Peptides against a protein of PDB entry 8BZL. Designs and how they scored, part 104

Target 1, 228 residues: chain A of PDB entry 8BZL
Amino acid sequence: SYDRAITVFSPDGHLFQVEYAQEAVKKGSTAVGVRGRDIVVLGVEKKSVAKLQDERTVRKICALDDNVCMAFAGLTADARIVINRARVECQSHRLTVEDPVTVEYITRYIASLKQRYTQSNGRRPFGISALIVGFDFDGTPRLYQTDPSGTYHAWKANAIGRGAKSVREFLEKNYTDEAIETDDLTIKLVIKALLEVVQSGGKNIELAVMRRDQSLKILNPEEIEKYV
Target 2, 242 residues: chain B of PDB entry 8BZL
Amino acid sequence: SRRYDSRTTIFSPEGRLYQVEYAMEAIGHAGTCLGILANDGVLLAAERRNIHKLLDEVFFSEKIYKLNEDMACSVAGITSDANVLTNELRLIAQRYLLQYQEPIPCEQLVTALCDIKQAYTQFGGKRPFGVSLLYIGWDKHYGFQLYQSDPSGNYGGWKATCIGNNSAAAVSMLKQDYKEGEMTLKSALALAIKVLNKTMDVSKLSAEKVEIATLTRENGKTVIRVLKQKEVEQLIKKHEEE

## One batch from the design tools (peptide; made by RFdiffusion4, then SolubleMPNN)

Design b1_p14_6_s3 (from b1_p14_6, 6 letters changed)
Fold by OpenDDE base, seed 5:
Structure b1_p14_6_s3 (fold): chain B 228 residues (1-228), chain C 242 residues (1-242), chain A 14 residues (1-14)
Amino acid sequence: as target 1 above (228 residues)
Amino acid sequence: as target 2 above (242 residues)
Amino acid sequence: EDLELEDKLDEVLA
């Protein structure tokens, strides 16, 4: 009989499967998110893509909708499931409510999905954390983080994955109103934060920028090098 | 290796539901939450453990949730489980309002959620919610009310109670200092600060680590208010002067 | 079995 209850409490009150999923996240590539004044920026550590691997297939930053994008750390296959469901929900919301989702709404949706996988028979937790950024319809930039437990919070800046501790320590020291005064300064802050853990400069960084009333832009390596 | 009975919450040979007990252990490690019923109001006081500089300062309380115009709750335990339950409480309250064109009675809302909690202890393939709640409210039937519920789906009405870390010590202090029939909201606030100061694992109580909400009646309307940091600072200062 | 449980939970939630 397959142990139907995958996620159960330990005698000391721990959900080991959730904790182990969090360990899977810690092994993931580093991702960072920063909320600026009128910009949101996601940066991700590029894994050494095998020279023969199509760069298109290794995107760690994805759009959920025109106004929302997500970076993740952890199991890529798990992330695909979450991303697909989130995209469907974004489209459904547009059809039913006639407005794009708020960043909080879609974050809560993802968080609820994750939580359900911690409390359902035959389901293990998702081995992913996510940084979700975007703009609400009122033009407010937002950054949220979710973890395998389904917990979510709003952030000014945050990081996930293997280098998250060092990146967060950097952001705690360097995130100021002056450091995010302009779009370019905000981008520079993200790059500097990632460079705490990423070797070989801008070539190993994937960077996405969403400005107010603009579509998601993935920066090319040459554009990133201008900020280094 | 204590084989976690990885199965559905089942009875032990001794008649215990270990998964429920283990969920209660998880709650024991959570931040302290207090509830105190007064003659002129009811309050929740909760420990804020995680002060992160990079958190977006959203005006919502971390541990105190408004449910409707007449009720609020505080949570101890797994945050994600708490979010699911607080959302469900809001939905239940809203559905009742739509169906009956009046606010849901406080105890009825508590009972409805407790039935859900109980179901997660009885039906296969579900784990208990790792959450205890304190509920504060007002209704036309019983006036100001304070309830506590646990992962089993049990609940009770209280004059004062505590959940989370050091809850037993807090309850003991509340029993000693709570004056039945003489408790004003002002006195209840002072008592909450006194108890938190002794039960929180901090050297010094600070306003940044405490959330307080009050529920009162003004001009025939329920008012739920989260105290500002400055107000909490004043309460702490007053306690330090006594 | 998950569907039956969901149905039972829906009955309790309802």
Scores: peptide ipSAE 0.006, ipTM 0.524, DockQ to the pose 0.017
Fold by OpenDDE base, seed 2:
Structure b1_p14_6_s3 (fold): chain B 228 residues (1-228), chain C 242 residues (1-242), chain A 14 residues (1-14)
Amino acid sequence: as target 1 above (228 residues)
Amino acid sequence: as target 2 above (242 residues)
Amino acid sequence: EDLELEDKLDEVLA
C-alpha cells in the first residue's frame, strides 16, 4: 500500500522522514548567515560550477522580496518550490496588508509550509533548511533559520549544510559586538566563517549583502577578495 | 532497501531519494543527447537508436521536439514519459502565449516543467519521470540559451552539456574543446560530431544514427531546422578527414 | 496552492 510512504511516528516517537530529510540537508553546500547592526549577510559555498555551466542558474541566494532574501542547504528543486511560494506570499501580503512582510512573518509562512509537508498524507518533507535574512519595516535586521520539520528560530548568526558544525563553532567564538561593529567587519566575519570549510578562498564563495533600505547585493569575486 | 524502492519517493536513512537516483540511472542507458551553445545559434545532437527499415521515413526526428517557434528540446530516458513532458511543455508555452500575447521566456518554460518534475518526487502515489531534457531556445531577455533538466526537477543553463549514455565522458570532451566566446554554430556542429563519434557505442558514426537540430535567428525570427541526412553525412565526412 | 499544484499534476497525468 502507498500508505507506507508517509511521515509517520516510529514506535519510539521519531519522525524518520524528517530526520532523513535533515540528512539530505547535511549533504548540501554550506550556507552561513550573520546579522550585523545595520546589515545582514548571507554566504554560500559555491559548488564547483562545472565548466560550461551558466553561473546565473546556480545561484543559491535569492530574494524573496525587496527586504528579504534566503539561502538554503539541501535539495535545490525543493528549495525552488519554497522560494516561489514565499515570493507569492510576499507579494500577496503587499497587496492585502499594504506593507512588506516582516522577516518573521515570511519565515513562519515557510515553516508552516514545511510542517504541513511533514503531516500531509502522500507527501514527503522538504529536503531543505533555509537561512532567511532581511529588514523589518522599522529597519531592524533579522536572521531566521528553518529546517525540514518546520521549526524556526531567530539567530544572531547561524550555518546550515555540510560544514555547518565547523562554521557554527567559529561563529560562537568570533561573533561579538566588536566583530559586527561595521558593515565591512560583518562581511569579513561571514567570509572568515565560510573559509573554515571552503577551500581555495573567495572564488568558491557566493556572498550577498542587504543593508537597511537597500536591495540585495550579490558581491562579485573581486569584491569578495577585498575582504579576504 | 526495498521500502525505498516503492513507487512513492521517500528519503532513505542517508537522506537520498533513491527513486530519483534510479530514474537518473535509467537515463544513463538512453541514447546520447548533446547541446551546444554558440554565438550565432544553439544546437541539439541526439543518437538515433531505433532504425527500423519499416519505420515510415516521415519521422524527421525521434528525439528532438519543437516546443514552440523559439524553443526545441531533446530527451533521454523513457519514451512514454518524454511524450508526456514534451506535450506539457507545448501546452505551457501555448497557454503563456495566449495569456500574455508574447512567447514564454525560455527559462520560465524550463522552470515550469521542472516544478512538475519536482512534484512527482514529492507527492505520494507518483514516481519520478525517467527523463532528462536538453532545451534550446531564443528569447529577447537572454538570447540563445541551452538548459538541462533531470528527474529531480533540478535544472541549469549550459554552454555545452550532454545527457544519456556516456554523458560524463561527453561532458569531459566538451570541457576540453569548447572555446568560450569563439564558438560559432559551424564549430559547434563539428564539436558535436566529434563528441558523438567518441561517446556513441558504435564502431562508425553514420548519419542515419544521428539527429541534429539548429536554432538560429534570421531576419528577426527564430528558425529551428533539423539537418537533412546529407548535411549530417557531410559533417561526419569532414570530421573523418581531419 | 498545494491543490493547484496537485491539479496541475493530475492534468499532466490525465
Scores: peptide ipSAE 0.014, ipTM 0.622, DockQ to the pose 0.068
Fold by OpenDDE base, seed 4:
Structure b1_p14_6_s3 (fold): chain B 228 residues (1-228), chain C 242 residues (1-242), chain A 14 residues (1-14)
Amino acid sequence: as target 1 above (228 residues)
Amino acid sequence: as target 2 above (242 residues)
Amino acid sequence: EDLELEDKLDEVLA
């Protein structure tokens, strides 16, 4: 008998499969997102790239559309499914509504997708949390976080994955209006936050920057070292 | 931990997918498969474990499958699962060709199968495929390519890698001897033999126990060739003389 | 989309 995966309530009202999916997220590489004034920044811990691995195929920061990017923590294969569906939705929205999605819209879409996988018989939750950043068409920078339950919230700054607690504690202390006054300071804040959990400097950090009216830029290691 | 072993792929309290981990464990006991990327080609080398004298000489590689004119794969794990997945790869590639009138890019084919693999880890009533694959290919976007995928639906590109039995030791040897940017197909073949000779649980490496396929470009066309036993014997002999 | 994937998976198993 193939036992169907069922997310059910415990007697005390817990959805254990969702909680356990959250434990999978905690085992993932650390990701951090920060909303600046006119910039959004995503940073991810690079696991020691295995010698002979092609770095091109180890992307933890993905564009969903020209105005939206996503970083994730947890199961990479699960993330790919979510990313692909989100990309399709972004394109569909452009075709049907003739405008790009808002960051909130695509976040809600992803959250709804995740939620359905927590309520449908024969499905397990997605083992990922995501940081979704971008700009709305009015030029407003946005940062959202989603978890395996399908909840989502807007943030000024947040972190997910193994080092998320330490990174969040750092951000709670250091995220000020002065700390995000400039694009460069915002980038520095993200790098400093990641360095709380990453042992080796700029070589073990992936950093993506999206400025107002600009495309996503992935910083090279040399560019990152300038901020260290 | 044991309470989750028999259930359809669900999370453990620690956030582990035990059915995926067990599938990966099963692959660790399968025959060794190597992939090596060179400047002028890419190769797969696979261990033949089932040499039965009564098997009709299947002219086709038992472990290496042609997917289309530009791609091949090798498998480690459950043979029946491998047959299903290799057939699906061929169908995906064919559908793409029919739709777009051009060959599917290598990474897109790998990703399409990996999404299927992932689904078998997420949907109830399904078990993970007990198969890891190495993919070799050429496309106009990235040239020669080598990919690895596992039962979880994860994949990555590699310069050289190994799956199956003694894969960790093989990968360690590849890391030591692989010269990035200087690897020719000839040197890659020699490296494959060297690694297999040391990592296969055999007293003596023989051409009967090794399948090798190369993917090259000749006159603007991809050529996938399975090496003849005599060619493999020559490679083994050359290695023994060094 | 999920149903399409399930159907596709069933076709592969079939």
Scores: peptide ipSAE 0.015, ipTM 0.624, DockQ to the pose 0.063

Design b1_p14_6_s3 (from b1_p14_6, 6 letters changed)
Fold by OpenDDE base, seed 3:
Structure b1_p14_6_s3 (fold): chain B 228 residues (1-228), chain C 242 residues (1-242), chain A 14 residues (1-14)
Amino acid sequence: as target 1 above (228 residues)
Amino acid sequence: as target 2 above (242 residues)
Amino acid sequence: EDLELEDKLDEVLA
């Protein structure tokens, strides 16, 4: 029964299921990532949490390992699958290679996973893009982006989701060596970038910071407001 | 009929593999890649389309991949598919090296990947890879080599060829200007710039939009180098002066 | 490796 090629080429060479998965990403909440000198920062817009929803249940930023974290845009259920597999791979790598993954390594793993779901029978593409940030063992900060097709690239800064175009345009104009000269300036850049698409200021932003040789820190709203 | 478009790669009543043809159509819209074999080396020249200010410069080449010490490839088509195939090429080459304690011959590496590509056209539940590759290499058996492979798993050796956008026009130009037995790497580089200038849908060729790699032999070792932007600029300038 | 990855994918789907 799974013999239906879900993702096939159109006559004009398009993979419509991949394109439609990209449309699902565009409907997702905006996420932004910025690589600083000795810091990586992820920011996401908070969905208007229904009055009765526990805000703690919708984490859009998650750790993959001690040195790697990920934000995503698109289907949350799809993201859980990717995150879980990535976490298992990070642990496996530590056990087999005796070193943590590089950010590129785990990105490539995730990208390969996504690509397979575009080529395997009975499987649809993942409806997610991801921003993956962290530090390599040498202390180099990294930012990668993946899309539903399984492509990945390294970035200085990038955005995904519904507001990604506006956020990227802002980052293209404002990302300079001076703008990331300090950790605080880098954080401020991310917040300013998100504020291009988020109306309610710091209350509707989730922000995570990973500094060199430090664990992932999720900033509280009060900490975010200090940068606004 | 639309019915054949929605299933695994199957034969049409006319004996056509539409999914393979459609994969080739996707490649036709990809950036141009050229390969030219010379007497003293081989080169790849590829169109660079992804010029984003926010890209991290750590990636030396978007379309040219080092496979091992003796081989490199360029890709036209779906980037994610290309990444999977280039990784597989590296693994095949490494496994061979471990097993035989010598580098894999160029054609054997190409064939091994082509078997995989072919399998994705024949086995149920898989779509073809939307990628064509150019391979450059050196081995002790045939010296400098250039190969092309497509989504069907077919491959061939070439003196000069092109994949991606405007590939047919590029191949025609290569046929006209390629001098068999007289091609130096220097002449090949000039030819690559000439062909790219005519086949790329740009008003003016710029070094930012072109990646070039050369494979040579120096002191009994293979040297694969990506040309610096300044070197590419000089080649473009020289072409504009001619 | 694609088969190994496919097997790993199947293991996760499973």
Scores: peptide ipSAE 0.016, ipTM 0.532, DockQ to the pose 0.021; fails the geometry check

Design b1_p14_6_s4 (from b1_p14_6, 7 letters changed)
Fold by OpenDDE base, seed 5:
Structure b1_p14_6_s4 (fold): chain B 228 residues (1-228), chain C 242 residues (1-242), chain A 14 residues (1-14)
Amino acid sequence: as target 1 above (228 residues)
Amino acid sequence: as target 2 above (242 residues)
Amino acid sequence: EELEEEDKLLEVLA
């Protein structure tokens, strides 16, 4: 019989396809998320866009809803599937519950989706980790991370992708209440964290900011350079 | 043998379900969870492994989950699988409450989840859940209860048991020190600390690495409480003084 | 669609 189970346990209790999906994430561009007091900030390493590529087509930070955005590391095609499903769920929730999703809710949805792809016939895990940030309806800023296994946790700050280790080490040292006291300081913290792994300064950073009761704002390179 | 190892959960020539056994192996590498039934309550004690400075501390517990007002569980194994199963437990409990206007009996909730686990061992193309659970609860039928379930969908009631890393050693210690009929919640807490101190691969047991929840009855209501770090510190200190 | 069927199966098993 053709074995349709792609993700199975090894004799030593490993799910190799999940581990290999995590390796795909580690090869992805670095993304960082930081929760401030009244702000959430996502930063992503810009891959050297070929000079001829339309910069508009390579967004690594996307809105899931008006109050939630996501950055990812890993397989872009897998990310599109997750993003689209998450967007549909956000809209469905607004229609059925008459409120926007909480950041936890949509994270749990994405995490559950990922988990099912680790346990379903003929399906491989998603080769993506995501940083999901936003505001709950009560105005509380949230940051969540999810991985290919479907695990998720809330964070004050975190990073994913190639440079995640170095960025996390930086954040563990520099994330303080003083460092996030203002929106500008929080933005500066994210930029400094990314500069640990990004050589070409502000030109190779994509930065998105969401403030309470405000829409997602993607900073232009000139705005980023003001914080460097 | 190897042909059956990498396939959907099927019987080997020897009648073994290798995918279930391998799921149990994964659980053996997970943090230790133990449960102890006392005359006046039940407890769960679990190893906390994820101590990250940047975690948002809003988490009540890493490994202990409240299921309803009368039940909680702890998990050893794959966290994502655990999240799915704990959510399912909550849904089952809620559906029962809505249908019957009474809380689901503890064993019935455990059985319902075990049927799901079993199905994931029998239906083609599904892998077993890499999760064992300890359940604590109270109901009007049996009072305080402790259950254990594994990836096969098997379950049992216990006076004291352990899952995860060094579970066999922990169970041996529990068998030696558990006094049937004489176990108070206070003595159970002390026993939990004693067992964790010996079974956790740490030089010194610290309160930051241990989660403890108690389930008691107060004024005809179930009370599920996660112990504060200070309370756990006092338990550890008391153990060190003995 | 397959996920919906699996979800239905889980609902039937619950």
Scores: peptide ipSAE 0.013, ipTM 0.531, DockQ to the pose 0.019
Fold by OpenDDE base, seed 3:
Structure b1_p14_6_s4 (fold): chain B 228 residues (1-228), chain C 242 residues (1-242), chain A 14 residues (1-14)
Amino acid sequence: as target 1 above (228 residues)
Amino acid sequence: as target 2 above (242 residues)
Amino acid sequence: EELEEEDKLLEVLA
């Protein structure tokens, strides 16, 4: 085992490996999450898929459980590890506690996992941020964000990845109670936010919607174009 | 020097644990947290730095955590490390309650976490936690208590102390104004505002940037209360009028 | 496994 901590403090108190992992996230495709009244919406910038790549193979939005889904920015391989562990935990929780996880619970699990990789032997931080959305069993919509450090917070709306700054600035200006009054308005808000950084309109956006008491729905390009 | 900077926490030739010192340096850049012990209670006051309009919880405690019914803590340093440690404190307290059918004594909870912190300074491949904590509590043994712990696993009991940004200056001010044996919770709150106003790098202290929690005893029960923004505003206003 | 060991270490020290 590499007995060397890869993530160590600098003399000025910085964890450079965590900061560099955050830089890896900033190179990732943009993702946005918005919590509506009775809806949660995730949107992701589609990478220009090489002509020969199956577009279906690069899903940036994934279900963790029936009531929780996640989008990420950064290293896709790192994301797979986090997603798999989160899915196992969701199933374990259902078996042991006899209830689905809360969105906060699974977020905290993921955050704790990330934090441990900033402190564990021979391990580097995960090069991912995640937006985790879903519904608690009481029907409350939730949005959380995690970063490579293992920090997490609840949000009304947020963005991660290369265009995150511009998308957040847009959301800060446009997220109002009126803007999320309906499911359709909430979806429209996410699309408009992504269009700040995504070229060529709805064709380059992946959008997932979870409504109260409904399963995750990934919108097709035609459905997205109706909101543009 | 650089050879020791990149390794697991090991002694330098001079006997220094540089990774612990560097973790403490990280804490020095964190938001200020104050603790003040009074005759009739104990308080935590903390700088709130994460003010974002898109946050879901506008009035959440960013820096102050309830541990159990008799204890709370405030954190300065790496937020993710703080979350792990505060969760561990809750687990330790709960396990003790289940085992002994009584709340864990305050100092015992602090010591248990300090042993964990110390281990992360000694075991291979681990870095220190970049977190200092202030603990407030009540128990039947010592009554109201205030403790401080650092990344090394050292801790101490205090009448008043500060961690995070400008902590040394804050401690100096506390030493000047703290009246031993005469401190009421009301006077402690006023002192906390006074010190924060001087130590926070802000032109004007606002209630949005300050979290305050009090721990008191009412009818033989511990009451932990986070002050509402309006209450903090009133404390700030009172200080500005003095 | 190492994470579990770390968690166990935290539990043992707790």
Scores: peptide ipSAE 0.009, ipTM 0.535, DockQ to the pose 0.020
Fold by OpenDDE base, seed 2:
Structure b1_p14_6_s4 (fold): chain B 228 residues (1-228), chain C 242 residues (1-242), chain A 14 residues (1-14)
Amino acid sequence: as target 1 above (228 residues)
Amino acid sequence: as target 2 above (242 residues)
Amino acid sequence: EELEEEDKLLEVLA
């Protein structure tokens, strides 16, 4: 049945479903990632949580493993599928290889998953981009980005979602060795970057920090306000 | 454009999943369902639209389904889709119980179904489920809980929420009247009646048109109870006297 | 194999 070919080439060589999935990402809440010297930081724009909504169920930053975290922009339900698979792979790697995944490895896994969904009959692309941060076993901080096509690259800093352009422009101007000299400065850089597109200050920011040999820490609003 | 309205859920040029949006629109025409979390329990209240005089069985709970001993749900949308999903919820819960010898945590059950819903939005030859659900439950991890899920496979926890017809207006009223930290099950029941009276497309609220279930803890056990018609009548009467 | 497992999951739901 012809209805199985969801992602096909246009006459001009475009994969429209991939491009349209990228448009879904652009409608997502803004996420930013920054690699410091001995820290990785993720920040996400909090969508106005409805007053009666449980904030626990509205997380935009998640751990994939003890040494890897992910933020995403786009379709939340799609992201959950990717997160679950990535978590399973992280655990499988620990069992089979007896070491945690490298950030590159798990990024490549996620990218490959996304790519398969662009080529498989009867499947649409994932409507998500992801920022994946963490530490390799050698203590090297890493930041990667993936998109709906399954491409991935390493970054010093990057942003995804609706405000990504403005945030990237800010980071291009302000990301210096001096700006990331300390953990606190790195955190401050992420907050400042998000404030370019987020209204009403630190209350609308979700911030996660991972330091070398430390677990993911989600900052509370009071901790965020100290950097503002 | 009509091309993106096909049976297969695909992205529009604007990055929208129209089949999911249309499924959500269909739910907007369904009877109102609301959930309210209290300190001492959680409740579901649902509109009963199909009162056929010739129905042999008084469907005591047409829209509220017991899932296991610790959870119940209400549905808004396509009845056939709802039956499939509620059955799946029961199966998931039962399989978990058999595997782990403990009840499934509430959020895990919700998530499992949401992954199914999501799959029906991503895989070809499938349409989204035209159903939103409210879940009430208790577990040892989070106590009393209320969740909402939609056709996209998205979900969230709530203190109070509404799905179906006039859900936006209902949510607005709930936001105004919900007192965080002070909500008793008694006050939640009164609030449910108040909201339904304003949001249901009926001239007069009657007990025959409303289903209410409560979930409480008694002697370390979860108790799910569907209110009797007389109890609902008393709640309505109290509301009319205020 | 992962795709086949997903397809099996969908078949069970179908």
Scores: peptide ipSAE 0.019, ipTM 0.628, DockQ to the pose 0.065; fails the geometry check

Design b1_p14_6_s4 (from b1_p14_6, 7 letters changed)
Fold by OpenDDE base, seed 1:
Structure b1_p14_6_s4 (fold): chain B 228 residues (1-228), chain C 242 residues (1-242), chain A 14 residues (1-14)
Amino acid sequence: as target 1 above (228 residues)
Amino acid sequence: as target 2 above (242 residues)
Amino acid sequence: EELEEEDKLLEVLA
């Protein structure tokens, strides 16, 4: 008999498969997101790219659309599925509504997708959390987080993955209006937050920056070192 | 937890997919496959385990599959699963060619199959494919490429890598001997023989037990060639003389 | 609908 994945309630009201998917997220590389005044920044812990691995294929930050990007923690293959569907939805929205998605809209779409996989017979939850950042059409910077359950919230700053607790504690102490007063300060805040859990400095950090009315920029290691 | 190890597409309490891990374990017992990227080409080298005298001289590679004019792959794991996946790769590549009137980019083909693999880890009533693949290819976007994929649907690009039996040891040797930016196809072939000689559980490496394919560019066309036994013998002999 | 399409894909492959 093929064991079908069943996400069912425990006697105490827990969805164990969702909780276990969250454990998969906790094993993932750390990601951090920060909303600045006119900037959104994503940072991810670079797993030591094996010497013979192409770094191009190990990217953990991706664009969903011109105005939205995503970082994730957890199962990379699961993330790819979510990313692809989100990209299709972003394009579909542009065609049907004639405007880009809001960051909230695409987050809600991803969250709904995840939720359906927690309720559908014969499917397991997605083993990923995501940080979704971008700009709404009005130029408002947004940061959202979603988890394997399909729950999502808006944040000023947050972190996911293995080092998320330490990074969040750092952000709670250091996220101030002064700390995000400029784009450069916001970038510095993200780097400092990641350095709480990442060894060997800027070489092990992937950083993406999206400014108002600008495309996603992935910073190179040299650019990152300037902010350290 | 043992209650999750027999179930497909279920997370353990620790967030593990045991069926995927067990599929990877099964692949570890399969014949060794190597891939090496060079400046002027890319190669696959695979262990041939089934040398039966009664097999019709399989002039065709048992473990290396041509996917299209620009790509080939090698497989470690369950042969039946491999046949399904390699057929699907060919179909995906052909559909893309028909739709876009150009060859599918290498990474897109790899990704398309990896999405299928992933689905078999997420949809109930399905088991993971017990197969890892190495892909070699050329496209106009990135030139020569080498990819590895596993049962989870994860993939990565590599300069050199190994799947199957003794893959960890092979990867270690590749890390030691691979010279970035200086790797020629000739040196890659020599390295492949060196690594296979050490990783194959054979007393002596023989050409009958090794399949090698190279992918090169000649006059603006991709050429995929399986080395003849005599060519492999020469490579082995050269290695023994060093 | 997307889930159904995925199921169909899996059925074709299995």
Scores: peptide ipSAE 0.018, ipTM 0.638, DockQ to the pose 0.062; fails the geometry check

